# Ledger of designs, part 269: peptides against a protein of PDB entry 6TME

Target 1, 324 residues: chain A of PDB entry 6TME
Amino acid sequence: NRLKRAYIALQAWKKAFYSDPFNTAANWVGPDVCSYKGVFCAPALDDPSVLVVAGIDLNHADIAGYLPPELGLLTDVALFHVNSNRFCGVIPKSLSKLTLMYEFDVSNNRFVGPFPTVALSWPSLKFLDIRYNDFEGKLPPEIFDKDLDAIFLNNNRFESTIPETIGKSTASVVTFAHNKFSGCIPKTIGQMKNLNEIVFIGNNLSGCLPNEIGSLNNVTVFDASSNGFVGSLPSTLSGLANVEQMDFSYNKFTGFVTDNICKLPKLSNFTFSYNFFNGEAQSCVPGSSQEKQFDDTSNCLQNRPNQKSAKECLPVVSRPVDCS
Target 2, 324 residues: chain A of PDB entry 6TME as posed
Amino acid sequence: NRLKRAYIALQAWKKAFYSDPFNTAANWVGPDVCSYKGVFCAPALDDPSVLVVAGIDLNHADIFGYLPPELGLLTDVALFHVNSNRFCGVIPKSLSKLTLMYEFDVSNNRFVGPFPTVALSWPSLKFLDIRYNDFEGKLPPEIFDKDLDAIFLNNNRFESTIPETIGKSTASVVTFAHNKFSGCIPKTIGQMKNLNEIVFIGNNLSGCLPNEIGSLNNVTVFDASSNGFVGSLPSTLSGLANVEQMDFSYNKFTGFVTDNICKLPKLSNFTFSYNFFNGEAQSCVPGSSQEKQFDDTSNCLQNRPNQKSAKECLPVVSRPVDCS

## One batch from the design tools (peptide; made by RFdiffusion4, then SolubleMPNN)

Design b2_p26_2_s1 (from b2_p26_2, 20 letters changed)
Fold by OpenDDE base, seed 4:
Structure b2_p26_2_s1 (fold): chain B 324 residues (1-324), chain A 26 residues (1-26)
Amino acid sequence: as target 1 above (324 residues)
Amino acid sequence: SKEEEELEKYLKEKAEKEKAEHDAAH
């Protein structure tokens, strides 16, 4: 019986709670698991006459505990939302049995260890939120072979390079922010045909921006701030016909910020502060447009306020990185 | 300092050149 398996799983999970401040699991008593707070039942996809546990929602429950291996008995779960808790340990490998997994949100927890490779085993996964945890090590290349709509990886301990497989991603939103990613952005990024938002904030990314970024015709948000990027902005950024928010601040960029970038038709905010840009077009000057906000602070610009000293600028501007 | 003045001059000349190249291209 599927509900009997669910009962075993949910009772094992209740025993794995160290703290339940809101008494969320107080009613988790007896065999009627469909009455449990945060447990949602639906007709099984294979047999509409059978009621199964199809979803878990424990969002914002502040529950301290771990995920026991018995959760692998919840084989009918498609929605697993447990964000904003204090769950610790690792994601159980037994969750590979949850073959209907569609949305997996474990964000805002205390999970540790490598990337939860069990997520790669779910054929129907569309939403993956693992942000605000302590996941570490390399991002598996296979994550971008998944038909995900959103990939939230931000605020973790991921390191190494971004996989070249990124270009295979069908995701509209991808966040890498506040990790330890290093190396260059892969040139394959331009193949992300469905990309609307990509965020690289606060990593150890370096090198030149790939010209292929200009192929991201659907991107509305592009944030590469707080990294180690060098060289000039690619002229191909003029191809970002739908970009609204663009941030290159807190890098080591040099060269001239062109009209072709600052006149992008949907651009509402362009921040390029805290770099080593030595020129900008008149269209890039803060206050030059009523419809666009620019920040050129702390560059090597002439006749602009709040710029770096010549002493700070010259060693960098005189030795431009060739990105060709 | 004399070095800072030379640096400022270099940065200015470079900026003027890049601006002229930009203005000629647009």
Scores: peptide ipSAE 0.163, ipTM 0.779, DockQ to the pose 0.019; fails the geometry check
Fold by OpenDDE base, seed 1:
Structure b2_p26_2_s1 (fold): chain B 324 residues (1-324), chain A 26 residues (1-26)
Amino acid sequence: as target 1 above (324 residues)
Amino acid sequence: SKEEEELEKYLKEKAEKEKAEHDAAH
């Protein structure tokens, strides 16, 4: 009986709670698991006459505890939403038995260990949210070979380089922000045909921006702020026909910010502050447009307010990095 | 200092050159 397996799993999970401040699991008593708060039943896909546990929603429950291996008995679960709790430990490998997994949200918890490779075993996964945890180590390249719509990795402890397989991703949203990623952005990034939003904020990324970024025709948000990027902005950024929000602040960029970038047709906000840019087009000057916001603060610009001193600028501007 | 003046001059001349190159290309 599928509901009997679900009962065993849910009772094991209730026992794994250290704190339930809102008494969310207070009604988790007896065999009628479909009446449990945050448990959702539906007809099974293989037999419509059989009722199964198809979803879990424990979002915002402030539950402290861990995920026990018995959760692998919830073999009919397609939706697993447990964000904004205090769950700790690792994601159980037994969740590989949840072959219908479609949306997996464990964000805003206290999970630790390497990337949860069990997510790679789910053939139908579309949504992966693991942000705001303590996951560490390398990102597996195979994550981008999956037909995901969204990948949230931000606010973790991930390190090493971004995999070159990123260009295979079908995701519309990808976040890398607030990790320890290093090295260059792969040139394959331009192959992300469905990309709308990509965020690199607050990593140790470096080198030149790849020219292939200009091939991201559907991108609306591109944030590369708070990294170690060098060289000039690629002239191919003029190809970003749908970009609305663009941020390159807090890097080591040099050179001239061109009209072709600042006149992008959908651009509403372009922040390039806290760099070493030594020139900008008139269209890039803050206040030059009513429809666009610019920030040029703390660069090496002439005749602009709030710029770096000549002493700070010369060592960098006199030694431009060639990105060709 | 003389070094700061030479530095400011260099940065100004470089910025003027890059602006002229940009204005000729666009």
Scores: peptide ipSAE 0.160, ipTM 0.782, DockQ to the pose 0.019
Fold by OpenDDE base, seed 5:
Structure b2_p26_2_s1 (fold): chain B 324 residues (1-324), chain A 26 residues (1-26)
Amino acid sequence: as target 1 above (324 residues)
Amino acid sequence: SKEEEELEKYLKEKAEKEKAEHDAAH
């Protein structure tokens, strides 16, 4: 019965292909779905004597098509990897029946519409990759109530603020890069106890950085570049004992870049170029360390090369945003 | 221009002050 449902789903999906350049679905013929290219069977968790479709891997198949609602018949699928295709339309709500979903990768496709809220219905989901699509609108707060190890949202059309629920996330990697997120980073960010990498690149984020960023003791990568952040860097950034890569470039930061930040023990690269910083400690100067790389280009620094003109600096540096 | 010179002077004095405050705190 389970394999018959899988056959119906996979034949409906094959019919939903507009182009299959590598003939990936050429062998998708007959009832033996476990022989299908990119279809993986395993013993069912509830009955080891029953073989079920447990995984789909169609990565890099360049398939054009859509996801038909009949995919909701693949009720035993735990791994769904279909990245680097040309699938379009929306993620079917019928996928709510895939209650064993563990890894969901639809990255590098042509999916549209709101955040696929069906992902919130999967109780065992650990990996969510929806990057490089055309998903739009608000990020649902409930995404961070999930026990996800990784959340890839980058290169979409998401708008609005980052939910305050971010502090509940147990994820080690979170990417927001290349969206249209706006507002401030929530103060609750400091509660992300398992965070190793967070990327905000190329959004419309603004305001002061929250002091609570300094509580991210396990973070190795922190990139906030290409936003609208203002004010001084929080002094609490001295708490980032494991940060290796830090980027604040292409913002509107002001004030002094302190020794406590530039002397972070594991810091290998710190980019703070294209801001309005008006001072830096000697430890922040490019070439001051053999083990650390710094970029101070296009700030308001005295006696440094490639700085902004006084005319560009004064309107910003004379009216610093108070973040206190 | 005189405005640019006054501006450069202001930025320099501010940077020197912030450096002195930083160096005194560390």
Scores: peptide ipSAE 0.137, ipTM 0.760, DockQ to the pose 0.019
Fold by OpenDDE base, seed 3:
Structure b2_p26_2_s1 (fold): chain B 324 residues (1-324), chain A 26 residues (1-26)
Amino acid sequence: as target 1 above (324 residues)
Amino acid sequence: SKEEEELEKYLKEKAEKEKAEHDAAH
């Protein structure tokens, strides 16, 4: 019986709670698991006459505890939303049995260890949110071979390079922000045909921006701020016909900020402050447009306020990185 | 300082060159 397996799983999970401040699991008593707070039943896909546990929503419950292996008995779960809790430990490998998993949100918890490779075992996964945890180590290249709509990785401890497989991703939203990613952005990024939003904020990324970024015709948000990027902005950024928000601040960029970038047709905000740019087109000057906001603060620009000293600029501007 | 003036001159000349190259390309 599927509901009997769900009962075993949910009772094991209730026992794995160290604190339930809102008494969310207070009604988790008896065999009627479909009456449990945050447990949702639906007709089974293989037999519409059978009710199964199809979803869990424990968002914002502030529950302290861990995910026990018995959760692998919830084989009919397609939606698993447990964000904004205090769950700790690792994601159980037993969740590989949840072959219907469609949305997996464990964000804003205390999970640790490597990337939860069990997520790669779910053939129908579309949404993956693991942000605001302590996941560490390398990102598996296979994450981008998944047909995901969104990938939220931000605010973790991920290290190493971004996999070249990124170009295979069908995701519209990808966040890498506030990790320890290093190396260059892969040239394959331009192959992300469905990408709308990509965020690299606050990593250890370096090198030149790949020219292939200009192939991201559907991107509306591109944030590469707070990294170690060098060289000039690629001229191919003129291809970002739908970009609205663009941030390159807090890097080591040099060269000239061109009209082709600042005149992008949908550009609303372009922040390129805290770099070593030595020139900008008049269209890039803050206050030059009513429809666009620019920030050119703390560069090496002539006749602009709040710029770096010549002493700070020269060592960098005199040794431009060739990105060709 | 004389070194700062030479630095400012270099930065200015470089910026003017890059602007001229930009304006010629657009």
Scores: peptide ipSAE 0.154, ipTM 0.777, DockQ to the pose 0.020

Design b2_p26_2_s2 (from b2_p26_2, 17 letters changed)
Fold by OpenDDE base, seed 2:
Structure b2_p26_2_s2 (fold): chain B 324 residues (1-324), chain A 26 residues (1-26)
Amino acid sequence: as target 1 above (324 residues)
Amino acid sequence: SEEEKKKEEYLKEKAEKELEKHLAEH
């Protein structure tokens, strides 16, 4: 009996709660699991006459606890939303039995350990939100071999390079922000044909931006701020026909910010502050457009306000990184 | 299926909104 397995799982989970401030699991009593708060039942896909637990929504419940292995008995769950809790420990490997998993949101919790590789075992996974946790180590390259529509990785402890497999991603949204990612952005990034928004904020990324970024024709948001990027902006960024928000601030970029970038047709905000740019086109000057906002603060620009001193600029500007 | 496409569209819109929220929080 599928509901009996669900009952065992949910009762094991209730026992794994250390705190339930809103008494969310107060009604988690008896065999009628479909009446449980945050438990959603639906007809089974293989037998419409059988009712199964198809979803969990415990978002914003502030529950402290852990995910017990018995959750692997929830084999019919396609939606698992437990964000904004205080769940700790690791994602159980027993969740590999949840082969219908479609949306997995464990964001804003206290999860630790490596990337939850169990997520890679779900053939139908489309949405993965693991942001605002303490996940650490390398991002497995296989994440981008998944047909994910969204990948939220931000505010974790992920380290090492971004996998070259990123170019295989079908995701419209990818966040890497506030991790410890290092190395270059892979050239394969230009293959992300469905990408609308990508955020690299606050990592240890370095090197030159790959020219292949200019192939991201559907990107509306591109944020690479607060990294260690060097060299000039790729001239191929003129290919970003749909970019609205672009941020390169707080890097080590040098060279000239061109008209071809600042005249991008949908560009509404372009921040390139806190770099070492030594020139900008007139179209890049803050206040040059009514439709576009620019920030050129704290560069090496001549005749602009709020620029770095010659003492700060000269050592960097005199030794530009060649990205060719 | 048309239903799968609608789910994919819904997930994209959801993902976009979640990113907008993230960007507004930083």
Scores: peptide ipSAE 0.014, ipTM 0.440, DockQ to the pose 0.063
Fold by OpenDDE base, seed 5:
Structure b2_p26_2_s2 (fold): chain B 324 residues (1-324), chain A 26 residues (1-26)
Amino acid sequence: as target 1 above (324 residues)
Amino acid sequence: SEEEKKKEEYLKEKAEKELEKHLAEH
């Protein structure tokens, strides 16, 4: 019986709770698992006469505990939402048995260890949120071979380079922010045809921006701030016909910020502060437009307020990185 | 440096905004 397996799993999980401040699992008593708070039942896809546990929602429950291996008995679960808790340890490999997994949200917890490679075993996964945890090590290239709509990786301890397989992603939203990613953005990024939002904030990324970013015609948000990027902005950024929010602040960019970038038709905010830009077009000057906000603070610009000293600028501006 | 402190403040403000968005969407 599927509900009997679910009962074993849920009772094992209740025993794995160290703290339940809102008494969320207080009613987790007896065989009627469909009455449990945060447990949702539906007719099974293979037999509509059989009721199964199809979803878990424990969002914002502040539960401290771990995920026991018995959760692999919840084989009919398609939705697993447990964000904003204090769950610790690793994601159990036994979750590979949850072959119907569609949305997996474990964000804002205390999970540790490598990337949860069990997520790569789910054939129908569309939503993956693992942000605000302590996941570490390399991002597996195979994550971008998944037909995901959204990939949230931000606020973790991920290291190494971004995989070149990123160009295969069908995701509309991808966040890398607040990790330890290093190396260059792959040139394959321009192949992400469905991309609307991409965020690289607060990593150790470096090198030149690839020209292929200009092929991201559907991008509305592009944030590469707080990295180690060098060289000039690609002239191909004039191709970002739908970009609304663009941030290159807190990098090591040099060269001239062009009219073709600052006149982008949907651009509402463009921040390029805390770099080494030595010139900007008049259309890039803060206050030049009522419809667009610009920030040029702490660059190497002449006749602009709040710029870097000549002593700070000269060593960088006199040795431009060639990105050709 | 003052620039490093401003970078840390900027990163903190962005992290706080991302957290607010997270809590509002979920």
Scores: peptide ipSAE 0.014, ipTM 0.371, DockQ to the pose 0.898
Fold by OpenDDE base, seed 4:
Structure b2_p26_2_s2 (fold): chain B 324 residues (1-324), chain A 26 residues (1-26)
Amino acid sequence: as target 1 above (324 residues)
Amino acid sequence: SEEEKKKEEYLKEKAEKELEKHLAEH
């Protein structure tokens, strides 16, 4: 009986709670698991006459505890939302039995260890949110071989390079922000045909931006701020026909910010502050447009306010990194 | 299927809203 397996799993999970401030699991008593708060039942996909546990929603419950291996008995779960709790430990490998997993949100918890490779075992996974945890180590290349619509990785401890497999991703949104990613953005990024929004904020990324970024025709948000990028902006950025928000602030960029970038047709905000740019086109000047916002603060620009000193600029601007 | 397309549209809209929220907080 599927509901009997679900009962075993949910009772094991209730025992794994250290704190339940809102008494969310108070009604988790008896065999009627479909009456449990945050447990949702539906007809099974293989037999509409059989009721199964299809979803868990414990969002914002402030529950402290861990995920026990017995959760692998919830084999009919397609939706698993447990964000904004205090769950700790690792994601159990037994969750590989949840072959219907469609949305997995464990964001804003206390999970630790490597990337939860069990997520790669789910054939139908479309939404993965693991942000605001303590996941560490390398991002597995195979994450981008998944047919995901969204990938939220931000605010973790991920290290190493971004996998070259990123170009295979079908995701519309990807967040890498506030990790420890290093190295260059892979040239394969230009192959992300469905990408709308990508965020690299606050990593250790470096090198030149790949020219292939200009192939991201559907991108509306591109944020590469707070990294170690060098060289000039690629001239191919003129290809970002749909970009609305673009941020390159807090890097080590040099060279000239061109009209072809600042005149992008849908550009509403372009921040390139806190770099070493030594020139900008008149179209890039803050206040030059009523429809576009620009920030050129703390560069090496002549005749602009709030720029770096000649002493700070000269050592960097005189030794530009060639990205050709 | 039409149902799969509706799920994909729902997930995209959800993902966009979640990202907008994140971007507004930073």
Scores: peptide ipSAE 0.014, ipTM 0.467, DockQ to the pose 0.063
Fold by OpenDDE base, seed 3:
Structure b2_p26_2_s2 (fold): chain B 324 residues (1-324), chain A 26 residues (1-26)
Amino acid sequence: as target 1 above (324 residues)
Amino acid sequence: SEEEKKKEEYLKEKAEKELEKHLAEH
């Protein structure tokens, strides 16, 4: 009996709660699991006459606890939303039995350990949100072999390089922000044909930006701020025909910010502050457009306010990194 | 440095905005 397995799982989970401030699980009593708050039943895909637990929504419940292995008995769950709680520990490997998993949101919790590789076992997964946790170590390359619409990894403890497999991703939104990723952005990034938003904020990324970024024709948001990037901006960035928000601030970029970048047709905000740029086109100057906002603060620009001193600029500007 | 402090403040502001986005999406 599928509902009996669900009952065992949900009762094990209720026992794994250390605190339930809103008494969310107060009605989690008896065999009628479909009446449980945050438990959603639907007809089974294989037998429409059978009711099964198809979804969990415990978002914003402030529940402290852990995910017990018995959750692997929820084999019909396609939607698992438990964000904004205080769940701790690791994602159970037993969740590999949830072969219908479509949306998995464990964001804004206290999860720890390596990337939850169990998520890679779900053949139908479209949405993965693990942001605002303490996940650590390397990102598995296989994440980008998944047909995901969105990948939220931000505000974790992920380390190592971004996998070269990123170019295989079909995701429209990918966030790497506020991790410990290092190395270069892979050249394969230009193969992300469905990409709309990519965020690299606040990592240890370095090297030159790959020219292949200019192939991201569908990108509306590109944020590479607060990293260690060097060299000039790729001239191929003129290919970002749909970019609206672009941020390169708080890096070590040098060279000239060109008209071809600042005149991008959809560009609404371009922040390139806190770098070592030694020139900008007139179209890049803050206040030059009513439709576009620019920030050129704290560069090595001549005749601009709030620039770095010659003492700060000269050592960097005199030794440009060749990205060729 | 003063620039590193501004960077930390900027990172914090970016984190807060990302949190607001997160909370609005759920």
Scores: peptide ipSAE 0.008, ipTM 0.391, DockQ to the pose 0.890

